# Peptides against a protein of PDB entry 6RO1, part 89

Target 1, 216 residues: chain A of PDB entry 6RO1
Amino acid sequence: LGKEIEEYIHKPKYCLPFLQPGRLVKVKNEGDDFGWGVVVNFSKKSNVKPNSGELDPLYVVEVLLRCSKESLKNSATEAAKPAKPDEKGEMQVVPVLVHLLSAISSVRLYIPKDLRPVDNRQSVLKSIQEVQKRFPDGIPLLDPIDDMGIQDQGLKKVIQKVEAFEHRMYSHPLHNDPNLETVYTLCEKKAQIAIDIKSAKRELKKARTVLQMDEL

## One batch from the design tools (peptide; made by RFdiffusion4, then SolubleMPNN)

Design b2_p19_2_s4 (from b2_p19_2, 5 letters changed)
Fold by OpenDDE base, seed 5:
Structure b2_p19_2_s4 (fold): chain B 216 residues (1-216), chain A 19 residues (1-19)
Amino acid sequence: as target 1 above (216 residues)
Amino acid sequence: MEEEYKEMLEQTEKSLIVR
C-alpha cells in the first residue's frame, strides 16, 4: 500500500511543483537508502526511448544527500553510495532521477546559496538532524490529495485502503464496536494528524513568529 | 555548548519553512 502511493507521488506530473529548493525528500535507489535529503534544483533532460524512438523526458533532481566518503573518492567511476550507519559521511549534491524519490516532505529548509564549501553542505545535515529531532514519529509528508492536489481515482482508492487498513490496525487493540465510529476516528486521526501537522506547522510558524518577535 | 545549540536552533527555526 505505501509503495502504491509512492508510485503516484514520484510521477513528474504530480511532484515537480513541489521540488523547490530546500524541500526535504527521501531518496532510495534499489538497495541503497540515502534517507532524507534536500532538493537543490531540478532539470528536464531530453531522452529518447531506445525501442520506440519516442521522446521520453527524464527529470533529474539535484539532492543534497549524506554519502559514504569511500564512494566519493571513486565518484568519477562509481555512483554515490549512502553513508554507513556508523559513518559520519559527507553531504554531496547528487543528481537523482525523480522516480527514485520515495517520499516528499511538507518541510522546506533554507539552504545556503553556495553549496561548494563543505561546511555549507554539512550545515544542511545539521538542519535535517534537527528536523528529525523535532519530529520523533518521522518527518511529515505531503498529503497527495490535500497538499499535492492529485485527483487520480486509483490513488484515492489506494489511500482509502491504507486508511481502512490503518484503521483496522489501530481499532483492533481497543474496542470491538464494528461499524461507523471507527471510520470517523480515522478521519479524525487523519484530520488530527493533518491538524497536528497544521498545528506543528502553526507551532513552527508561531515559534518562528516568536523568534522574529524576540529579535525585534 | 548551550550557545552553539541555541544558535543552531535559531538558525534551524529561521531556515524551517513549512509549505
Scores: peptide ipSAE 0.017, ipTM 0.523, DockQ to the pose 0.278
Fold by OpenDDE base, seed 3:
Structure b2_p19_2_s4 (fold): chain B 216 residues (1-216), chain A 19 residues (1-19)
Amino acid sequence: as target 1 above (216 residues)
Amino acid sequence: MEEEYKEMLEQTEKSLIVR
């Protein structure tokens, strides 16, 4: 169900309007979780399919991500890798295919105009960490319906199933099933998608105001 | 150029990073 929602939100037709500079996004590849990064910009590359002459646009988002130091050394030959939990890493601007965005936050940060200095890039990591402290239950997500305006009936049915599943889980006193913690962790990850966007928007407005005040 | 770009796209679709 969470993956099914992700399959909708990462589509360019839905997510591109929300990929403004400073938007918090989560980047994940099958083996590599970069966690939360910040959108720098996006670009559209026009491609013409050789067999049909049809335009197949490629969408690339430049995301400031915490990368391993090894990734920097091999950047010419190897893909960027996420920093390990125990390492500091370094914030780098990484060109990412839009479909690899696993989450889009309602949070939008101010970013330095010049990201060439390492200190400017690392300052953004501090801002991300401050946002994470302000949201102990997790960084608020954009609602695919209320915020992103997705009208797809398939998505609405998926969301209804998630909500019905969450309601059933909270109503079931299965406090003692160890599988419930795994299901709760999966469903807290899903319920985190269902964070009352009105509350998250209010808290976001407050947190954004605080972050703006700390940058002044 | 178009075939090279298509191969690069196919490789990129499998990769996080647009090479």
Scores: peptide ipSAE 0.024, ipTM 0.443, DockQ to the pose 0.017
Fold by OpenDDE base, seed 1:
Parts: C-alpha cells; structure tokens; sequence
Structure b2_p19_2_s4 (fold): chain B 216 residues (1-216), chain A 19 residues (1-19)
C-alpha cells in the first residue's frame, strides 16, 4: 500500500508544483537510502526516446543530501553515496531524477542563498535533524489528495482501503490478545500523531492566513 | 551545550515553514 502511494506522488504531473526550494524530500536509489534532503531547485531536461523519437522530458531535482565523504572524493566519475548511519557525512547538492523521490514532506525550510560554503550546507542538516526531533514518529508527509490534489481513482481506492483497515483495526474489540494490543498501541500512536499533525497544519495554515491578512 | 541547542532551536523555528 505504501509503495502504491509512492508510485503516484513521484510522478512529475503531481509532484512538480511541490518541489519548491526548501521542501523536504526523501530520496532512495535502489539500495541507497539518502533519507531526508532539501530541494534546492528543479529543471526539465529534453530527452528523446531512442526508439520512437518522441520527446520524453526528464525531470531533475537538485537535492541537498547527506553524502559519504569517501564517495565525494571519487565523485568525478561516481554517483554520490549516502552517508553511513554512524558517519557525519557532508551535505552536497545532488541532481536526482524525480522518480527517485520516495516521500515529499509538507515541511519547507529556509535555506541559505549561498550553498557553496560547507557551513551553510551543514546548517541545513542541523535544521533537518531538528525537524526530525520535533516529529519523532516521522516527518509529516503531503497528503496526496488534500494537499497534492491527486484525483486518480486508483489512489483514492488505495487510501480508502488504508483508512478502512485502520478503522477496522481501531474498531476491533480484540482486547484479549496482548500481541494485538502492542500492534494497536503502535498503530494508534502513529495514527493519532498523523491526525495531530494534520490538525496542527490546518491551524498553522489558518494562523498564517490570518497573519498575512493582518500584514495587508 | 544547552545554549547552543537553544540557539539552534530558535534558528530552526525561524526557518521551519509548514506549507
């Protein structure tokens, strides 16, 4: 179910409007999990399909990612590699194909205008880490329907199945299985946090809309 | 440690935008 949602959100027709500078995105390339990075910019590259001659535009997003220092030394010819979990790493601007975005956050950061200094790039890592501390259950995602406006019936059915499963899981009076209680408490915590984040976002959006109206 | 953490928190609060 999560993978099915990813197949929608990484499509350029849905995600491009949300790839503004400072947007938090999660990047994965096969076995390489870069985790959360920050969008710097995006570009459209003209690509021609070799077999049909049809224009197939490639979308490349420049993402500030935590990279291994070892991979950067060899970076003249090698793809950037994610920092090891125990490694500090170094934040680098990496060109990423849009389909490698595994998640898009509702959170945006103010980023330094000049990302050439290492200290400016590393300051963004500190900001990401602080966001992660504020959201212990995970960085808040864009809602594919409510935030991204995806109208695809396939996605709506997937989400309805997830919601029905969650509701069924919460409504099942299986008070008697201690293993179920542990799974339920973990799922209830995750869902309550998702609800609290959605509520907090609505309140923050209302508060900012009010603040913008008071500044006019 | 606490002051540097507070400064980092304040900077992150200023930089954090939910949009």
Amino acid sequence: as target 1 above (216 residues)
Amino acid sequence: MEEEYKEMLEQTEKSLIVR
Scores: peptide ipSAE 0.017, ipTM 0.518, DockQ to the pose 0.310
Fold by OpenDDE base, seed 4:
Structure b2_p19_2_s4 (fold): chain B 216 residues (1-216), chain A 19 residues (1-19)
Amino acid sequence: as target 1 above (216 residues)
Amino acid sequence: MEEEYKEMLEQTEKSLIVR
């Protein structure tokens, strides 16, 4: 369910209007989870598919991400790697394909105008960490329906299933059924995203207040 | 976006662009 929601929100037709500078986004590339970063810019690149000659536009978002220091030492040609959980890392602007955005926050930060200085980039990490402290249940997400305006019936059905699952989970404390664990691990990932969406709706009011706080 | 910032972005050597 959560992955199904991700498949909608990362589509350029839905997410591009929300990729303003300072928008918090979560970036994931296969096994590499960068966590939360900040949108700096996005661009449309013309890509020609080598086999069809068809114009397949690539949407690239430049995201300030916490990268491993090891990945910074590697040549210009190597993809950035996320900082290890125990590593401080360094904030770097990384070009990311838009479909690698796993989440989009309702929160938008003020970013320094000049991100060339390391201190300016690291200040944004402090701001992300401050947002995380203010939202202990997780950084609030954009609502795909109410905020992003996604009208897709498939998404609405996914959201309804998620809400129904949450309601069932709160109404019936799921007893210790071991066969439930496998369904639960899938459903917990799904429910976590649902909780994140619902928490995001509740916290959206607070997040708008945080956005209105000129001090962030 | 300031020109200096565009240059910084153009110099961004690290990419998650999956070819």
Scores: peptide ipSAE 0.016, ipTM 0.508, DockQ to the pose 0.032; fails the geometry check

Design b2_p19_3_s1 (from b2_p19_3, 6 letters changed)
Fold by OpenDDE base, seed 3:
Order: C-alpha cells, then structure tokens, then sequence
Structure b2_p19_3_s1 (fold): chain B 216 residues (1-216), chain A 19 residues (1-19)
C-alpha cells in the first residue's frame, strides 16, 4: 500500500506544484535511503526519445541531502551516498530525479538564501532535526487526495484500504489498552501506533500471496 | 523567534493546483 501510494505521488503531474524551495521530501534511490531532505529548486529537462521524436520531459529536483563525506570526495565519478546512521555527514545539494521522491511533507522550511557556505547547509540539517523533534510520530505527509488533488480511482481504493486498516488497528483493544494511556504520553502512544501500523503492514505483506502483496 | 517552518493549508494547496 505504501509503495502503491508512492507510485502516484512521485509522478510529475501530481508533485511538481508542491516542489517549492524549503519543501521537505524523502529521497530513496534503490538501497540508498537519504531520509528527509529539503527542496532547493527544480528544473525541467527535455529528453527526446530516440525512436519517437517525442519530448519526454525529465524533471530534476535539487535536494539538500545529508551525504557521507566519503562519497563527496568521489563525487566526480560516483553518485552521492547517504550518511551512515552514526556519521554526522555533510549537507549537499544533490540533483534528484523526481521519481526518486518517496515522500513529500506538508512542512516547508525557511532556508538560507545562500547555500554555498557549509554552515548554511548544516543549519538546514539542524532545522530538519528540530522539525523531527516537533513531530515525534513522524513528519506529516501531504495528503494525496486532499492536498495533492489526485483523482485517480486506483489511488482512492488504495487510500480506502489504508484507512480501513488504520481504523481497525486504532479500534483494536491492544491499542486502546488503558495501560498504554497510563504508561505512555499521548505522543509515545501515537508513535507506537505508527510503528505498529508499519509492522502490521509488513507482516500482512509476508502473509499474503504475491498477488495480494501487489495490492498492498 | 523566526518561524522554522510553515504547514501547507488547504487553501494554499488549492492555489497550487490552480497554477
């Protein structure tokens, strides 16, 4: 289900209006998860399909991402790599194909006008970390229907399945256990629920046949 | 304190979709 939603939101026809400077986006390239970065700018590149003569526009978004220092030294020949969990890393502006955006936030940061100084780029990392502290349940996402205006019936069906699953989970006695309300703050409870949703979705994917996995 | 961020409002979302 999460991957199916991603297949809609990363389409240029839906996401481009929201790729404003300061927009928080999550970038994932195959096995490389950069986590949350900040949109700096985007550009349209015209690609001519060799055989059709049709212009298929490629969209590249410049995203400020936390990169490993090692990958930056090799940046002339190698793609930027995400910073290791225990690494401080360095914030760099990385050109990213729009289809590599795995999530788009409703959050738009105020960013420095000049991102050439390292200190200005690193200040944005501090801002991201502060936003993450303010959203202990996770950085809020754009709603594909209400915010992004996606009218696709396939997406609506996916969202309905997600909502039905979440409703069942929130209504589940284990999540309404009065012991959780007494032991955990409202924020911790919500964070745990969000983790449990993700785990339950993963377990459901494992328990379902490949055909059913494609529907989730 | 300068605001750290803004959240997209419904009105702003509608304006972005009209562009």
Amino acid sequence: as target 1 above (216 residues)
Amino acid sequence: MEPLYTLLTKEEAEELLKK
Scores: peptide ipSAE 0.435, ipTM 0.900, DockQ to the pose 0.760
Fold by OpenDDE base, seed 1:
Structure b2_p19_3_s1 (fold): chain B 216 residues (1-216), chain A 19 residues (1-19)
Amino acid sequence: as target 1 above (216 residues)
Amino acid sequence: MEPLYTLLTKEEAEELLKK
């Protein structure tokens, strides 16, 4: 179900309006999970399909990603690699195809205007880490229906199934079937993340109202 | 203290793309 939602979110027709500078996005490239990065810019590249001659525009988003230092040394010839879990890494602007965006956050960071200095890029990592601390249940995601306005009936059916499943889980404490507990624990974690995102969005809207009141 | 982040709605997102 999560993968099915990702297939909608990464489509340019839905996500491009949300790829503003400072937007938190999650990037995955095959086996490489970069985790959360920050959008710097996006561009449309003209591509011609070799077999059909049809114009197939490619969308490239420049994302600040935590990269391994080893990868940066070889960056002239090799694709950037994610930092190891125990590595500090370095924040680097990496051009990413839009379909490699696995998630888009409702959070947009304030970022330095000049990202050429390493210290400015590393300050963005500190900001991401601070956001992660403020959202212990996970960084809030854009809602594909409510936030992104996706009208696809297939997606609506998927969401309805998830909501109906969540409602059934809460309304019927399913008996101690240990195989159900594993699926339920994964679904509860995802569901709790979705509920916590909705609650966190409400709390952030309240907190933003409070911050606006404190700046007045 | 500069705000760390903002939450952008679809409408706010669309307005920023028009600039």
Scores: peptide ipSAE 0.191, ipTM 0.707, DockQ to the pose 0.423
Fold by OpenDDE base, seed 2:
Structure b2_p19_3_s1 (fold): chain B 216 residues (1-216), chain A 19 residues (1-19)
Amino acid sequence: as target 1 above (216 residues)
Amino acid sequence: MEPLYTLLTKEEAEELLKK
């Protein structure tokens, strides 16, 4: 279910309006999970499909990501590696294909205008960490229907399944429904995104207060 | 105190979809 939702939200026609500077996004490339990063800018690149000659526009978003120190500065996502859990890492601006966005947050950070200095980039990491601290259940996600305006019936069905699952989780203890464990194990990755969407809706209601940098 | 972040409002989301 989560992967199915991801297949909608990473489509340029849906996500591009929300890729403003400061928008929190998750980046995942194959086995490399960069976690939460911050949008810096995006660009449309002309791509020519080799077989049809049709112009298929590629969308590249520059995302400030926590990278390994071994990663090349300003490298493509294919060349960039995420920081190890025990590594400090360095925040680097990485060009990312839009389809590598695994999540988009309702949170938009205030970011330094000049991200060339390392200290300015590292300050953004502190900001992300503070936001994560404020959202112990996870950083709030954009609602694909209510916020992103996705009208696709396939997505609506996925969301309905998740809502029904969540309703069952709240109405019945997880331990009492063997189908919940099976569905949870099978859908855990899928359900997590939808749980994250619903948690995001709850947190949007709670977190109407703009957090100030002086609390860092 | 400078704000750390903003949360997308429904109104802002609707405005972004109109652009």
Scores: peptide ipSAE 0.446, ipTM 0.902, DockQ to the pose 0.687
Fold by OpenDDE base, seed 4:
Structure b2_p19_3_s1 (fold): chain B 216 residues (1-216), chain A 19 residues (1-19)
Amino acid sequence: as target 1 above (216 residues)
Amino acid sequence: MEPLYTLLTKEEAEELLKK
């Protein structure tokens, strides 16, 4: 269900209006989870499908991501890799295809105008970390319907199923079936995403407060 | 005090940019 929601929100027709500079986004590429990064800019790339001649524009978003230092040394030949949990990493502007955005936050950071200096990029990491401290239950997400304005009936049905599933999980403690742990871990991740959407709506209503840099 | 971040939807962000 979380993945089904992701399939809607990463579509350019829905997400592009929210990819303003400073927007927090989560980036995942296959096995590589970069976590939360910050939108710097986006661009439209002309892509011509070789077989149909149809223009299928690719959208590339430049996202400031925490990358491994090792991957940055080979950046000319290899794609950037996410920083390991135990490493400091380095904040780097990485061009990412828009479909690799796994989440979009309601949070928009104030970012330095010049991100060429490493110190300016690293200051944004501090800002992300401060936001994470302010939201211990997770960084708030944009609501696909209420915030992003997605009118797709398929998405509405997915959300209704998530809500109905959450209601059933709370009303019926699924018995301690050991096969439930694997389903529960997947369902907990999915339920956590759904809870994160609901909690994000609640926190959005509370956190109309501009947090200031001096609180760092 | 320099703001760190805002919780802005598109509409809220657009309204702030118009001020």
Scores: peptide ipSAE 0.287, ipTM 0.739, DockQ to the pose 0.434

Design b2_p19_3_s2 (from b2_p19_3, 6 letters changed)
Fold by OpenDDE base, seed 5:
Structure b2_p19_3_s2 (fold): chain B 216 residues (1-216), chain A 19 residues (1-19)
Amino acid sequence: as target 1 above (216 residues)
Amino acid sequence: MKPLYELLTKEEAEELLKK
């Protein structure tokens, strides 16, 4: 269900309006999870499909990501790799295909205008870490319907299934099923995505309420 | 304290969809 939502939100027709400088995004490439990064810029590249001659526009977003220092040494020939858990890593601007965005946050960071200095890039990592501390239940996501305006009936059905699944998970005290741990790890990932959507909705509602209360 | 971040408002979301 979370993956099905990701298939909608990473489509250029939906996400491009929200890819402003400072927007928090998650990047995943196959087995490589970069976690949360920050949008720097995006570009449209014309690609011609070799078999059809049809123009298939490729959208590339430049994202500031925490990368392994080992991968940066070979950066001329090798794709950037995510920092290892025990590694400090280094923040680098990485060109990412838009379809590799696994999540888009409602959070937009204030970032330095010049990201060429290492210190400026590393300051953004500190900002991400500070945002993560302020959102202990996870960084808030864009709402695909309310924020992104996606009208696709397939997505609405997916969201309804997620909400129904969440409601069932919360309404059934799954206390007694011993297969719960394996279901909980899958359900914790799904419930974490769903809790991330619902907590993001609640925290967005609270944060909107707090922002509206600070304007009153 | 300088603001660290902003959150997308409904009004901003609607403006972004009109572009």
Scores: peptide ipSAE 0.452, ipTM 0.907, DockQ to the pose 0.675
Fold by OpenDDE base, seed 3:
Structure b2_p19_3_s2 (fold): chain B 216 residues (1-216), chain A 19 residues (1-19)
Amino acid sequence: as target 1 above (216 residues)
Amino acid sequence: MKPLYELLTKEEAEELLKK
């Protein structure tokens, strides 16, 4: 179900209006999970050869991602790799195909204008970590219907299935299947994320605590 | 003092696209 929602949100038709500089996004490339990164910019790559039919334009988003230092040394020949859990890593601007965006946050960071200095890029990592501390249940997601305005009936059916499943889970705790605890934890996290989006929308309206980046 | 972040949902995103 989460993957089915992802298939809608990563479509350029829906996500491009939300790819402002500073937007928090998750990037996943096959087995490589970069976690939360920050949008720097996006570009349209038209592969439209004038004589080949309407090829849907490819979109590339430049995302500031926490990369392994090893992958950066080989960056001329190899794709960037995510930093290991125990690694500090280095923040790098990575060109990412838009369909590799696994999530889009309602959060938009204020980022440095010049990301060429390493210190400026690393300051963004500190900002992400501070946002994560403020959202212990997870960084808030854009709602695909309410925030992104997706009207697709297929998505509405997916969401209805999720809601029905959540309701069934809350009303009938199914058997001690260890997979149910994982799904409960995901549904509780999602319900808590939805509540936390509503509460964080209310509290962020209240708690404009201007924490200066200089205090981090 | 600059805020660390803002929330840009539908309404705020639509306003930025109109500029």
Scores: peptide ipSAE 0.330, ipTM 0.788, DockQ to the pose 0.503
Fold by OpenDDE base, seed 2:
Structure b2_p19_3_s2 (fold): chain B 216 residues (1-216), chain A 19 residues (1-19)
Amino acid sequence: as target 1 above (216 residues)
Amino acid sequence: MKPLYELLTKEEAEELLKK
């Protein structure tokens, strides 16, 4: 179900309006999870499909990602590797195909205008980490229907199935099936994430506590 | 003092695209 939602969100027709500079996005490539990065810019590239001669536009988003030190020499997404959990890593601007975006946040960071200096890029990592501390249940996602305006009936059916499953999970006592606990923990985390996204959207409208970037 | 972040949902995102 999560992957099915992702297949809608990463489509250019839906996500491009939300790829503003500073937008938090998740990037995944072939098992490499970069976690949360920050949109810097996006571009449309004309691609000619070799078999049809049809122009299939490729959309590339430049995302500031936490990369391993080994990746420092290679700015290509295909060659960039995520920093190891215990590694400091370095924030690098990586060109990412839009279909590699696994999530889009409602959060947009205020980022430095010049990301060429290492210190400016690393300051963005501190900002991401501070946002993560404010969202212990996870960084809030854009709602694909309410926020992104996706009207696809396939997506609506997926979401309805998720909501109906969540509702059944809350209405049925979490009794005896141990396999249910893992699904329930995932769906409680997701439902709690959805509730916490709604509550956190309300609290964040209230918690315009201007934490100064200077206090980071 | 610059805020750390803002929330840009549909309404706020559409307003930024119009500028």
Scores: peptide ipSAE 0.329, ipTM 0.780, DockQ to the pose 0.491
Fold by OpenDDE base, seed 4:
Structure b2_p19_3_s2 (fold): chain B 216 residues (1-216), chain A 19 residues (1-19)
Amino acid sequence: as target 1 above (216 residues)
Amino acid sequence: MKPLYELLTKEEAEELLKK
């Protein structure tokens, strides 16, 4: 179900309006999960389909991503690789095809205007990490219907199935595990320190939906 | 303290879709 939603949100016709500088996005390239990065800018590239001569525009988003230092040494010839979990990595601006965006957050960071200095790029990593601390249930996602305005009936049916599944899970007695409630209460308390209670509740709901979809 | 981030509001989302 999560993958089915991804197939809609990464389409340029839906996501481009939301790819402002500072927007948090998740980038996946095949087996490489870069996790959360920050949009710097996007560009439209003219691509000519070799067989039809039709102009098929490619959209490239420059995303500040945590990359392995090893991959940066060979960056002239090799694709950037994500930092290992135990590695500090280095924040680099990586050109990413828009279809490689696996998630788009409602969060837009305040970022330095000049990202050429290493210190400015690393400050953005600190900001991402601080946001992650404020959202212990995960960084909140854009709602594909309510925020992104996607009218596709296929997506609406997917969302309805997810909501129906969530309702069944919440209705199940196993969801009354006191340990889960304690974890959620602690998470909510941490989120409430950083965000307006109304927005926090909305975003926590979105974060929960994502977690449940990853478990499916 | 400068805000670290903004959350997209419904109003802002509607404005972005009108562009």
Scores: peptide ipSAE 0.452, ipTM 0.906, DockQ to the pose 0.703

Design b2_p19_3_s3 (from b2_p19_3, 6 letters changed)
Fold by OpenDDE base, seed 5:
Structure b2_p19_3_s3 (fold): chain B 216 residues (1-216), chain A 19 residues (1-19)
Amino acid sequence: as target 1 above (216 residues)
Amino acid sequence: MKPLYTLLTKEEAKELLKK
């Protein structure tokens, strides 16, 4: 269900208007989860499919991500890797394809104009961490229907299934099953996505404002 | 088919930006 929502929100036709500088986004590439990063810019590239001659435009977004220091040494030949949980890492501007965006936040940060200095990049990590402290239940997501304006009936059916699943999960007094913690950790990951959507709706009324650094 | 590098190296990003 959460993955099915991701398949809609990362489509360029829906997400591009929200990829302005400072937008918080999650980036995931297969097994590599970078967590929350910040959009710096995006570019459209003309790609011609070699087999059909059809124009299939590729969209590349530059995202400031927390990377492992080891991956930065080989950054010319190897893709950046996420920082290990025990590692400090380093914030780097990484070009990613738009379909790697697993989530888009309602939150938009103020970012330094010059991200070449390491200190300016690391200041953005401090701002992300401060936002995470303000949202203990998770950073608020854009609502795909109300905020992103997606009219797709397939998405509406997915959202209805998520809401019905959440309602059943909260209405079942699963309080006493010891296997609940494992089902809850998986369901909390799924429910966290939809709680994040519903909490995001309430907090988006507050967070529609660009969080200025002076208020952080 | 090489998996489309979903995370681009700086060089791959520059090559894609030149097209």
Scores: peptide ipSAE 0.027, ipTM 0.615, DockQ to the pose 0.021
Fold by OpenDDE base, seed 2:
Structure b2_p19_3_s3 (fold): chain B 216 residues (1-216), chain A 19 residues (1-19)
Amino acid sequence: as target 1 above (216 residues)
Amino acid sequence: MKPLYTLLTKEEAKELLKK
């Protein structure tokens, strides 16, 4: 279910309008999970399909990601490695194919204008970590229907299945179905995503109120 | 303090989809 939603949100026709500088995104490449990064820029590249000669546009997003120190600076995502959990790592601008975006947040950070200095890039990591502290249940995601405007009936059915599962999970603790653990892990992740979107929307009202109160 | 982040509003989302 989470992967099925991902297959919609990473499509350029849906995600490109939301890939503004400062947008939080998750990047995953095969087994490499970079976690949350920040959009810096995106570009449309002409790709010629070798078999049809048709122009298939490739969309590349430059994402500031926490990389291993062994990673080459400004390397393609294929060459970049995520920082180990215990590693400090370094924030690096990595060109990422748009289909490698596993999640897109409603959060847009204020980022330094010049990301060439290491200190400016590392300041963005501190900002991400501070946002994560403010969202203990997880960084809020874009709603694929309400925010991203995805009208696809397949996605709507997936969302409805998740909502129905969440409703059943809350109304009837499905203690006894062993197939539930896998569906629960996926649906708890997604339910947690939907609850985190809803709780984040509520905490946003609180956090905007708190930020407005700290500005008073 | 400079705001750390902004959050996408429904209104902003609709505007982004019109571009």
Scores: peptide ipSAE 0.449, ipTM 0.906, DockQ to the pose 0.675; fails the geometry check
Fold by OpenDDE base, seed 1:
Structure b2_p19_3_s3 (fold): chain B 216 residues (1-216), chain A 19 residues (1-19)
Amino acid sequence: as target 1 above (216 residues)
Amino acid sequence: MKPLYTLLTKEEAKELLKK
């Protein structure tokens, strides 16, 4: 279910209006999870499909991501790798294809105008970590229906299934059953995205408050 | 074409955006 929602969110048709500088996004490439990063910029390239002659534009998003220091040495010729959990890492601007965006937050940060200095890049990591502290249940997501305006009936059915599952899960008399916690851990990965969507409305209100507090 | 599923290098991105 969560993966099915991701398949809608990363489509340029839906996500491009929300890829403003400072937007929090989650980046994942196969086994490499970079976690939360910040959009710096995006670019459109016109591409022509060789077989159909149809224009298939490519979208590259420059995302400030926490990378391993080792991967940064070869960052010109090799793809960046995520920092290890116990590694400090270094924030670097990484060009990412739009389909590698696994999540888009309702939160938008102010970013330094010049990201060339390491200290300016690392300051953004501190800001991400501060947002994570303010949202212990997870960084708030954009609602694909209410915030992103996605009208696809397939997505609506997925969301309805997740909502119905969550309601049944929380209303279940055995909610305190340890065996349910294991099912919850597996189902929470699926349900967490919809919880994150519903909580995101409440958290969007909180996130606006956080942004207002940083403007004060 | 390399599968669109990989992070781009800075060089690949630069080349992609120049054409």
Scores: peptide ipSAE 0.123, ipTM 0.690, DockQ to the pose 0.022
Fold by OpenDDE base, seed 3:
Structure b2_p19_3_s3 (fold): chain B 216 residues (1-216), chain A 19 residues (1-19)
Amino acid sequence: as target 1 above (216 residues)
Amino acid sequence: MKPLYTLLTKEEAKELLKK
């Protein structure tokens, strides 16, 4: 279910309108989880399908990501790797295919105009960490229906299944069963995306309230 | 102080796309 939602949101026809500079996005490439990064820019590359001659445009998003310092030294020959949890890492602008976006936040940061200085890039990491502190239950996601405006009936059915699953999970008396943590870790990965959608609506409302309170 | 971040709704996202 979570992966099924991701397959909708990373489609260019749905996500491109939301890939403005400063947008928080989560990047994952197979086993490499970069966590939350910030959109810097995106580009459309003309691609021709080798067998059909049809134009199949590739979309590349430049994302400021926390990378391992070692991977950056090898960046001429190897792809950047995420910083280890215990490593400080370095924020680097990494070109990412749009289908590698695992999540899109409702949050958009102000970013420095010049990202060439390391200090300017590292300041964005501090800003991400500040957002994470403000959202202890997780950074709010864009709702694929209400925020992204996706009208796909397949997605609506997936969301309904997730909501029905969440309702059953929260209503189930087994909430005290320690074996639920294992079912919850698998269901929390699915429910965390749906909780991230529902919590994103609640946290969006709270965050608007907090932003309004910081403006007073 | 400039807000550190903005929360973009569907409406705000649509307005940004029209510009």
Scores: peptide ipSAE 0.025, ipTM 0.541, DockQ to the pose 0.485

